# Designs tried in a protein design run: peptides against a protein of PDB entry 5VVV. Part 78

Target 1, 276 residues: chain A of PDB entry 5VVV
Amino acid sequence: FLCGVVEGFYGRPWVMEQRKELFRRLQKWELNTYLYAPKDDYKHRMFWREMYSVEEAEQLMTLISAAREYEIEFIYAISPGLDITFSNPKEVSTLKRKLDQVSQFGCRSFALLFDDIDHNMCAADKEVFSSFAHAQVSITNEIYQYLGEPETFLFCPTEYCGTFCYPNVSQSPYLRTVGEKLLPGIEVLWTGPKVVSKEIPVESIEEVSKIIKRAPVIWDNIHANDYDQKRLFLGPYKGRSTELIPRLKGVLTNPNCEFEANYVAIHTLATWYKSN
Target 2, 276 residues: chain A of PDB entry 5VVV as posed
Amino acid sequence: FLCGVVEGFYGRPWVMEQRKELFRRLQKWELNTYLYAPKDDYKHRMFWREMYSVEEAEQLMTLISAAREYEIEFIYAISPGLDITFSNPKEVSTLKRKLDQVSQFGCRSFALLFDNIDHNMCAADKEVFSSFAHAQVSITNEIYQYLGEPETFLFCPTEYCGTFCYPNVSQSPYLRTVGEKLLPGIEVLWTGPKVVSKEIPVESIEEVSKIIKRAPVIWDNIHANDYDQKRLFLGPYKGRSTELIPRLKGVLTNPNCEFEANYVAIHTLATWYKSN

## One batch from the design tools (peptide; made by RFdiffusion4, then SolubleMPNN)

Design b2_p15_4_s4 (from b2_p15_4, 7 letters changed)
Fold by OpenDDE base, seed 5:
Structure b2_p15_4_s4 (fold): chain B 276 residues (1-276), chain A 15 residues (1-15)
Amino acid sequence: as target 1 above (276 residues)
Amino acid sequence: EWEEIEKKALEFLKK
């Protein structure tokens, strides 16, 4: 069971010292996972093709080493979906080289994120792939296998919540393709019925689990505030029955952008996790 | 309140 934090928000990323402090807190609270997915890290998303500089490499190596020190699984995410051509072997090779670099930093767990992108494929991809889901699954499977089938590999679908499913969760051709074609060792991220789910009913998890043919990892936006900088979410982790725990592969909270605001959010997630 | 939160999130993601 993956339980911890995803740094998955838009806005100013946390600094390395905040991330190290996070790892210390996660260990103390018996949480085990950190997903590195800051949207405004240029080399994570906008410039995903660009290799890390020597200085950036040193920082990431230090961060990954710190995660290991605190027995926190460091998952490196990349979001190539803004402008990748899935059918182009050069794009695939570029993605492989980027993840090879991160592997050299000591990273062993990875995520491919296709959240917050348009559903449209370019003309070249339309000639090769039957759907956007087929394109995403193809590259994800290839990368997963290329990396030697790492113990933890995550996939974030474009339809990552109930609201984004067409026509709905149980009938989504996109999620059906993901469930059928994504290799079984790859985990699927999900935010619940909504982007920011007040509640995640057990029935909603059973529904999505059926179509994706696996228990999801919750990317939980309950305390996310990147969408409204005038708000801070200081309340407890709630609206998730502990009955979800045996039905999930994990829960990663995507909390407030302000690192200092997240004590209650993360601590109460830990209490929730240990209460089952 | 949570309906407004989701609305804001969706509006934010459309930018």
Scores: peptide ipSAE 0.718, ipTM 0.965, DockQ to the pose 0.893
Fold by OpenDDE base, seed 4:
Structure b2_p15_4_s4 (fold): chain B 276 residues (1-276), chain A 15 residues (1-15)
Amino acid sequence: as target 1 above (276 residues)
Amino acid sequence: EWEEIEKKALEFLKK
């Protein structure tokens, strides 16, 4: 069971010292996972093709080593979906080289994120792939296998919540393709019925699990505030029955952008997790 | 109101 934090928000990423402090807190609270997915990290998303500089490499190596020190699984995410051409072997090779670099930093867990992108494929991809889901699954499977089938590999679908499913969760051709074609060792991220789910009913998890043919990892936006800089979410982790725990592969909270605001959010997630 | 929160989130993502 993956339980911890995803740094998955838009806006200013946390500094390395904050991330190290996070790892210390996660360990103390018996949480085990950090997903590195800061949307405004240039080499994570907008410039995903670009290799890390020597200085950036040193920082990431230090961060990954710190996670290991605190027994936190460091998952490196990349979001190539803004402009990748899935059918282009050079793009696939570029993605492989980027993840090879990160693997050299000591990272062993990875994620491919296709959230917050347009559903439209380019003309070249339409000639090769039957659907957007087929394109995403193809590259994800290839990368997963290329990396030697790491123990933890996550996929974030474009339809990552109930609201984004067409026509709905249980009938989504996109999620059906993901369920059928994504290799079984790859985990699927999900935010619940909504982007910011007040509640995640057990029935909603059963529904999505059926179509994706696996228990999801919750990317939980309950405390996310990147969408409203006038709000801080200081309340407890709630609206998730502990009955979800045996039906999930994990929960990663995407909390407030303000690192200092997240004590209650993360601590109460830990309490929730340990209450099962 | 969580409906307003979701609305804001969706509006944010559309920018």
Scores: peptide ipSAE 0.709, ipTM 0.963, DockQ to the pose 0.888
Fold by OpenDDE base, seed 1:
Structure b2_p15_4_s4 (fold): chain B 276 residues (1-276), chain A 15 residues (1-15)
Amino acid sequence: as target 1 above (276 residues)
Amino acid sequence: EWEEIEKKALEFLKK
């Protein structure tokens, strides 16, 4: 069971010292996972093709080593979906080289994210792939296999919540394709019925699990505030029955952008997890 | 309150 934090918000990323402090807290609270997915990290999303510099490499190596020291699984995410051409072998090779570099930093767990992108393909991709889901699954499977089938590999669908499913969760052709064609060793991220789900009912998890043919990992936006920076979400982790735990592969909370505001959010997630 | 939160989140993601 993956339980911890995803740094998955828009806005100023956390500094390396904050991330190291997070690892210490996660270990102390008996959590086990950190997903590196800061939206405004240029080489994560907008410039995903760009290799890390020597200085950036040293920082990431140090961060990954710190995660290992605190027995926290470090998952490196990349979001190529803004402008990738799926059918272009040069794009695939570029993605492989980027993840090879991160592997050299000592990273062993990875995520490929297709959240917050347009649901369309270019003309070249339409000639090769039957749908957007087919294109995403193809590259994800290829990357997963290329990396030697790492123990933890995550996929974030474009339809990552109930609101984004067309026509709905149980009848989505996109999610059906993901469920049927995504390799079984790849985990699927999900935010619940909504982007910011007040509640995640057990029935809603059973519904999505059926179509994706696996238990999801919850990307939980309950404490996310990037969409309204004048708000801080300081309340407890709630609206998730502990009956969800045996029905999930994990829970990663995407908390407030302000690192110092997240004590209650993360601590109460830990209490929730340990209560089962 | 949560309906407003979701609305703001959706509006934010459309930018």
Scores: peptide ipSAE 0.717, ipTM 0.964, DockQ to the pose 0.888
Fold by OpenDDE base, seed 3:
Structure b2_p15_4_s4 (fold): chain B 276 residues (1-276), chain A 15 residues (1-15)
Amino acid sequence: as target 1 above (276 residues)
Amino acid sequence: EWEEIEKKALEFLKK
């Protein structure tokens, strides 16, 4: 069971010292996972093709080593979906080289994120793939196999919540293709019925699990505030029954952008997790 | 409040 934090918000990423402090807290609270997915980290999303510099490499190696020191699984995410051509073997090779570099930093767990992108393929991809889901699954499976089938590999669908599913969760052709064709060792991220789900009912998890043919990992935006900097939710992790725990592969909270505001959010997630 | 939150989130993601 993956339980911890995803740094998955838009805006200023956390500094390395904050991330190290996070790892200390995660260990102390018996959480086990950190997903590196800061949207405004240039080489994560906008410039995903660009290799890390020597200085950036040293920072990431230090961060990954710190996660290991605190027994936190460091998952490196990349979001190539803004401008990748799925059918172009050079693009696939570029993605492979980027993830090879991160593997050299000591990273062993990875994620491919296709959230917050247009549900459309370019003309070249339309000639090769039957649907957008087919294109995403193809590259995800290829990368997963290329990396030697790492123990933890995550996929974030473009339809990552109930609101984004067409026509709905149980009938989505996109999610059906993901469920049928995504290799079984790849985990699927999900935010619940909504982007920011007040509640995640057990029935909603059963519904999505059926179509994706696996238990999801929750990307939980309950404490996210990147969409409204005037929002500061300091309340506990709530609206998730502990009955979800045996029905999930994990829960990763995407909390407030302000690192210092997240004590209650993360601590109460830990309490929730240990209550089962 | 949560409906307004979701609305703001959706509006934010469309920018």
Scores: peptide ipSAE 0.687, ipTM 0.960, DockQ to the pose 0.822

Design b2_p15_5_s1 (from b2_p15_5, 6 letters changed)
Fold by OpenDDE base, seed 1:
Structure b2_p15_5_s1 (fold): chain B 276 residues (1-276), chain A 15 residues (1-15)
Amino acid sequence: as target 1 above (276 residues)
Amino acid sequence: SDEANEIYLEFLKSL
């Protein structure tokens, strides 16, 4: 069971010292996972093709080593979906080289994210793939196999919540393709019925699990505040029955952008997890 | 309320 934090917000990323302090807190609270997915890290999303500099490499190596020291699984995410051409072998090779570099930093767990992108393929991809889901699954499977089938590999679908599913969760051709074609060792991220789910009913997890043919990892936006600079979410982790725990592969909270605001959010997630 | 999700959806449209 993956339980911890996803740094998955828009806005200023956390500094390396904050991330190291997070790992110390996660270990202390018996949480086990950190997903590196800061939307405004340029080499994560907008400039995903760009290799890390020597200085950035040293920082990431140090961060990954710190995660290991605190027994926290460091998952490196990349979001190529803004402008990748899935059918282009050069794009696939560029993605492979980027993830190879991160693997050389000592990273062993990875994620491919296709959240917050247009549902449209370019003309070249339409000639090769039957749907956007087929294109995403193809590259995800290829990367997963290329990396030697790492123990933890995550996929974030474009339809990552109930309200984004067309026509709905149980009938989504996109999620059906993901469930049927995504390799079984790849985990699927899900935010619940909504992007910010006040509640995640057990029945909603059973519904999505059926179509994706696996238990999801919850990307939990309950404490996310990137969407409103005037809001801080200081309340407890709530609206999730502990009956979800045996039905999930994990829960990763995407908390407030302000690192110092997240004590209650993360501590109460840990309490929730240990109450099962 | 669903207010947080509604605001988030409007935020996503601005990206």
Scores: peptide ipSAE 0.609, ipTM 0.945, DockQ to the pose 0.885
Fold by OpenDDE base, seed 5:
Structure b2_p15_5_s1 (fold): chain B 276 residues (1-276), chain A 15 residues (1-15)
Amino acid sequence: as target 1 above (276 residues)
Amino acid sequence: SDEANEIYLEFLKSL
C-alpha cells in the first residue's frame, strides 16, 4: 500500500530542504511514499525532453538518497503529454533517455502522467493509434518494459476522475482501453468522483476498479490549493472511509502549495491509514 | 465542495 505525498501542484515547487523535512515527517508518521510531480518543474512537463544539468542531477541524486535514508519510496513522474508525438520513435527514444538519466540518479520507481492535456491526437498519431488511450497505453507499456518492469510504476489517465469520464466511469471507452491494454504491473492514479473530491464513496472505487481492472492509487486533491492561492486547506483528512484501504493500492495526498500549511493534512492521513 | 471543483475547472481552462 502506497501512502504519503504527491508534490503534484501548479506553482512554486518545494525546495530540496522542504522535501527532506517531508521525508523525516513521513518516516515519523509511518508513511512510505513521495511522488515527485511538480507541474512547474520545466523538465517534468513543459521541457520534458531536456536532460537535467550537472547541478540539477546532483540535487536529484541527493534528494533520492535522502528518501532512501528515511525509507521513503521516491517515485519520479514525467508529463510528456503536452506535445509528444506518440507514433514518433524519436520521441519514445527521448523519453527513454530522460528516464535512463533519472535511473542513474538511483531512482527505481516511475510515473507517466497524462493529466491536464487536450483529449486529442495529432494527424500522425491518428494514422497509427485507434484512440488517444491506445497511444498512451502503447508508450506506457513500452517504457515500463524498457525500464525492466520496476516494482512501482504509475500511470495517470487523462480521464483521472469521474467528471472527466465520457460518457461516465463505467462506460468510458478510454478507461476500458486502459483497463484492457495497460500491463497489469502498472498502477493507475485516480482523484475520485471529481478533481477535488469532498467525499470518495466505496461504490465509486468499486466502479472505477472494475473498468481499469485493478485497485487505483488515489491522487487526493482534498488539501490542494493551487487553483486558489487565497485559500488554505488546514482541516483534517476526511470524507474517506477506512473501508477504502483494502480496495486501494495507495493514497498520495496532493496538499497545499505552502509546505508549512500541511502538518494537519499529512498527519491526519497517517492517522487514517493506521486506523485500519 | 462543488465550488472548489468549479474553481479548479476554471483554473485548468486558464492553463
Scores: peptide ipSAE 0.467, ipTM 0.919, DockQ to the pose 0.943
Fold by OpenDDE base, seed 2:
Structure b2_p15_5_s1 (fold): chain B 276 residues (1-276), chain A 15 residues (1-15)
Amino acid sequence: as target 1 above (276 residues)
Amino acid sequence: SDEANEIYLEFLKSL
């Protein structure tokens, strides 16, 4: 069971010292996972093709080493979906080289994120792939196999919550393709009925689990404030029954952008997790 | 809340 934090928000990423402090807190609270997915890290998303500099590599190696020291699984995410051509072998090879670099930093767990992108393929991809889901699954499976089938590999769908599913969760051709064709060792991220879910009912997890043919990892935006930085979500982790725990592969909270605001959010997630 | 989702959806459209 993956339980911890995803740094998955838009806006200024956390500094390395905040991330190290996070790992210390996660360990103390018996949480086990950090997903590195800061949207405004240029080499994560907008410039995903760009290799890390020597200085950036040293920082990431230090961060990954710190996660290991605190027994926190460091999952490196990349979001190539803004401008990747899935059918282009050069793009696939570029993605492979980027993840090879991160593997050299000592990272062993990875994520491919296709959240917050246009649900359209370019002309070249339309000639090769039957749908956007087929393109995403193809590259994800190829990368997963190329990396030697790492123990933890996550996929974030473009339809990552109920409101983004067309026509709905249970009938989504996109999620059906993901469920049927994504290799079984790849975990699927899910946000719940809505992008910010006040509640995640058990039935909603059973519904999505059926179509994706696996228990999801929750990317939980309950405390996310990137969409309105005038708000701080200081309340407890709530609206998730502990009956979800045996039906999930994990829960990763995407909390407030302000690192200092997240004490209650993360601590109460830990309390929730340990209450099962 | 529904309001939070509406604001989030507007935010996502602005990206």
Scores: peptide ipSAE 0.512, ipTM 0.927, DockQ to the pose 0.927
Fold by OpenDDE base, seed 3:
Structure b2_p15_5_s1 (fold): chain B 276 residues (1-276), chain A 15 residues (1-15)
Amino acid sequence: as target 1 above (276 residues)
Amino acid sequence: SDEANEIYLEFLKSL
């Protein structure tokens, strides 16, 4: 069971010292996972093709080593979906080289994110792939296999919540393709019925699990505040029954952008997780 | 609240 934090917000990423402090807190609270997915980290999303510099490499190596010291699984995410051509072997090779570099930093767990992107494929991809889901699954499976089938590999679908599913969760052709064609060792990220789910009913997890043919990892936006600079979410982790725990592969909270605001959010997630 | 989700959806449209 993956339980911890995703740094998955838009806005200024956390600094390395904040991330190290996070790992210390995660260990202390018996949480085990950090997903590196900061949307405004240039080489994560907008410039995903670009290799890390020597200086950036040293920082990431140090961060990954710190996660290991605190027994926290460091998952490196990349979001190529803004401008990748899925059918172009050069793009796939570029993605492979980027993840090879991160593997050299000592990273062993990875994620491919296709959240917050346009649903339209380019003309070249439409000639090769039957749908957007087929294109995403193809590259995800290829990368997963290329990396030697790492123990933890995550996929974030474009339809990552109930409200983004067309026509709905149980009938989504996109999620059906993901469920049927995504390799079984790849985990699927899900935010619940909504992007910001006030509640995540057990029945909603049973519904999505059926179509994706696996238990999801919750990307939980309950404490996310990147969307409103006037809001700060200091309340406890709530609206999730502990009966979800045996029905999930994990829960990763995407908390407030302000690192110092997240004590209650993360601590109460830990209490929730240990209560089952 | 549903308000938080609605604001998030509007934020996503602005990206």
Scores: peptide ipSAE 0.608, ipTM 0.946, DockQ to the pose 0.973

Design b2_p15_5_s2 (from b2_p15_5, 6 letters changed)
Fold by OpenDDE base, seed 4:
Structure b2_p15_5_s2 (fold): chain B 276 residues (1-276), chain A 15 residues (1-15)
Amino acid sequence: as target 1 above (276 residues)
Amino acid sequence: SDEANEIALEFLKSL
């Protein structure tokens, strides 16, 4: 069971010292996972093709080493979906080289994120793939196999919540393709019925699990505040039955942008996780 | 308010 934090918000990323403090807190609270997915880290999303500099490499190596020191699984995410051409072997090779670099930093766990992108393929991809889901699954499977089938590999679908599913969760051709064709060792990220789910009913998890043919990892935006800088979500982790725990592969909270605002959120997630 | 949030954050940084 993956339980911890995803740094997955828009806005200013956390600094390295905050991330190290996070790992210390996660260990103390017996959580086990950090997903590196800061939307405004340029080499994560907008400039995903760009290799890390020597200085950036040293920072990431230090961060990954710190995660290991605190027994936190460091998952490196990349979001190539803004402008990748899935059918272009050069793009696939570029993605491979980027993940090879991160592997050299000592990273062993990875994620491919296709959230917050258009549902349309370019003309070149339409000639090769039957659907956007087929294109995403193809590259994800290829990368997963190329990396030697790492123990933890995550996929974030474009339809990552109930409200983004067309026509709905149980009838989504996109999620059906993901479920049928994504390799079984790859985990699927899900935010619940909504992007920000006030509640995640058990029935909603059973519904998505059926179509994706696996238990999801919750990317939980309950404490996310990147969409409203005037608000701090200082309350407890709530609106999730403990009956979800045996039906999930994990929960990663995407919390407030302000690092110090998250202590109650993360602590109460840990309490929730231990209550089952 | 933004000021109230700043005060809250400064307190939280002290923990």
Scores: peptide ipSAE 0.244, ipTM 0.870, DockQ to the pose 0.035
Fold by OpenDDE base, seed 1:
Structure b2_p15_5_s2 (fold): chain B 276 residues (1-276), chain A 15 residues (1-15)
Amino acid sequence: as target 1 above (276 residues)
Amino acid sequence: SDEANEIALEFLKSL
């Protein structure tokens, strides 16, 4: 069971000292996972093709080493979906080289994210792939196999919540393709019925699990505040039955942008997890 | 809340 934090918000990323302090807190609270997915890290999303500089490499190596020191699984995410051409072998090779660089930093766990992108393929991809889901699954499977089938590999679908599914979760052709074609060793991220789910019913997890043919990892936006800089979510982790735990592969909370605001959010997630 | 989700959806449309 993956339990911890995803740094998955828009806005100013956390500094390396905050991330190291997070790992210490995660270990102390018996949590085990950190997903590196800061949307405004230029080399994570907008400039995903760009290799890390020597200075950036030293920082990432130090961060990954700190995660290992605290027995926290460091998952490196990349979000190529803004402008990748899935059918172009040069794009696939560029993605491989980027993940090879991160593997050299000592990273062993990875994620490919296709959240917050247009549902339209370019003309070249339409000639090769039957649908957007087929294009995403093809590259994800190829990268997973290229990396030697790492123990932890995550996929974030473009239809990552109930309200984004067309016509609905159980009938989505997109999620059906993901469930049928995504290799079984790859985990699927999900935010619940909504982008910001006040509640995640057990029945909603049973529904999505059936179509994706696996238990999801929850990307939990209950404490996310990147969408409204005037709000801070200081309340406890709530609206999730502990009956979800045996039906999930994990829970990663995407909390407030302000690192210092997240003590209650993360501590109460840990209490929830240990109450099963 | 439903309000938080509505604000989040408006934010995502602005990206």
Scores: peptide ipSAE 0.577, ipTM 0.942, DockQ to the pose 0.968
Fold by OpenDDE base, seed 2:
Structure b2_p15_5_s2 (fold): chain B 276 residues (1-276), chain A 15 residues (1-15)
Amino acid sequence: as target 1 above (276 residues)
Amino acid sequence: SDEANEIALEFLKSL
């Protein structure tokens, strides 16, 4: 069971010292996972093709080493979906080289994120792939296999919550393709019924699990505040039955951008996780 | 809340 934090928000990423402090807290609270997915880290999303500099590499190596020291699984995410051409072998090779570099930093767990992107494929991809889901699954499977089938590999669908599913969760051709074609060793991220889900009912997890043919990892935006700079979510982790735990592969909270605001959010997630 | 979700959806549409 993956339980911890995704740094998955828009806005200023956490500094390396905050991330190290996070790992210390995660260990102390018996949480086990950190997903590196800061949207405004240029080489994560907008400039995903760009290799890390020597200085950036040293920082990431240090961060990954710190995660290991605290027994936290460091999952490196990349979000190529803004401008990748899935059918272009050069793009696939560029993605491979980027993840090879991160593998050299000592990273062993990875994620491909296709959240917050346009649902349209370019003309070249439409000639090769039957749908956007087929394109995403193809590259994800290829990357997963290329990396030697790492123990933890995550996929974030474009339809990552109930409100983004067309026509709905159980009938989504996109999620059906993901469920049928995504290799079984790849985990699927899910946010619940909504982008910000007040509650995640058990029935909603059973519904999505059926179509994706696996238990999801929750990307939980309950404490996310990147969408409203005037709000801080200081309340406890709630609206998730502990009956979800045996039906999930994990829960990763995407908390407030302000690192210092997240004590209650993360601590209460840990309490929730240990309460079953 | 539904309000938070609505604001989040508006934010995502602005990206």
Scores: peptide ipSAE 0.593, ipTM 0.945, DockQ to the pose 0.961
Fold by OpenDDE base, seed 5:
Structure b2_p15_5_s2 (fold): chain B 276 residues (1-276), chain A 15 residues (1-15)
Amino acid sequence: as target 1 above (276 residues)
Amino acid sequence: SDEANEIALEFLKSL
């Protein structure tokens, strides 16, 4: 069971010292996972093709080593979906080289994210792939196999919540393709019925699990505030029955952008997890 | 809240 934090918000990323402090807190609270997915890290999303500099490499190696010291699984995410051409073998090779570099830093767990992108394929991809889901699954499976089938590999779908599913969760052709064609060792990220789910009913997890043919990992936006920086979500982790735990592969909270605001959010997630 | 989700959706549309 993956339980911890995703740094998955828009806005100023956490500094390396905050991330190391997070790992110390995660270990203390018996949580086990950190997903590196800061939207405003240029080499994560907008400039995903760009290799890390020597200085950036040293920082990431130090961060990954710190995660290992605290027995926290460090998952490196990349979001190529803004401008990747899925059918172009040069793009696939570029993605492979980027993940090879991160593997050299000592990273062993990875994620491909296709959230918050246009649903339209380019003309070249339309000639090769039957749908956007087929394109995403193809590259994801290829990368997963290229990396030697790592123990933890995550996929974030473009339809990552109930409200983004067309026509709905149980009938989505996109999610059906993901469920049928995504290799079984790849985990699927999900935010619940909504982008920001006040509640995640057990029935809603049973519904999505059926179509994706696996238990999801919850990307939990309950404490996310990137969409409204005038708000701080200081309340406890709530609106999730402990009956979800045996029906999930994990829960990763995407909390407030302000690192110092997240004590209650993360501590109460840990209490929730240990209550089962 | 439903309000939080609406604000989040508006934010995502602005990206």
Scores: peptide ipSAE 0.309, ipTM 0.885, DockQ to the pose 0.961

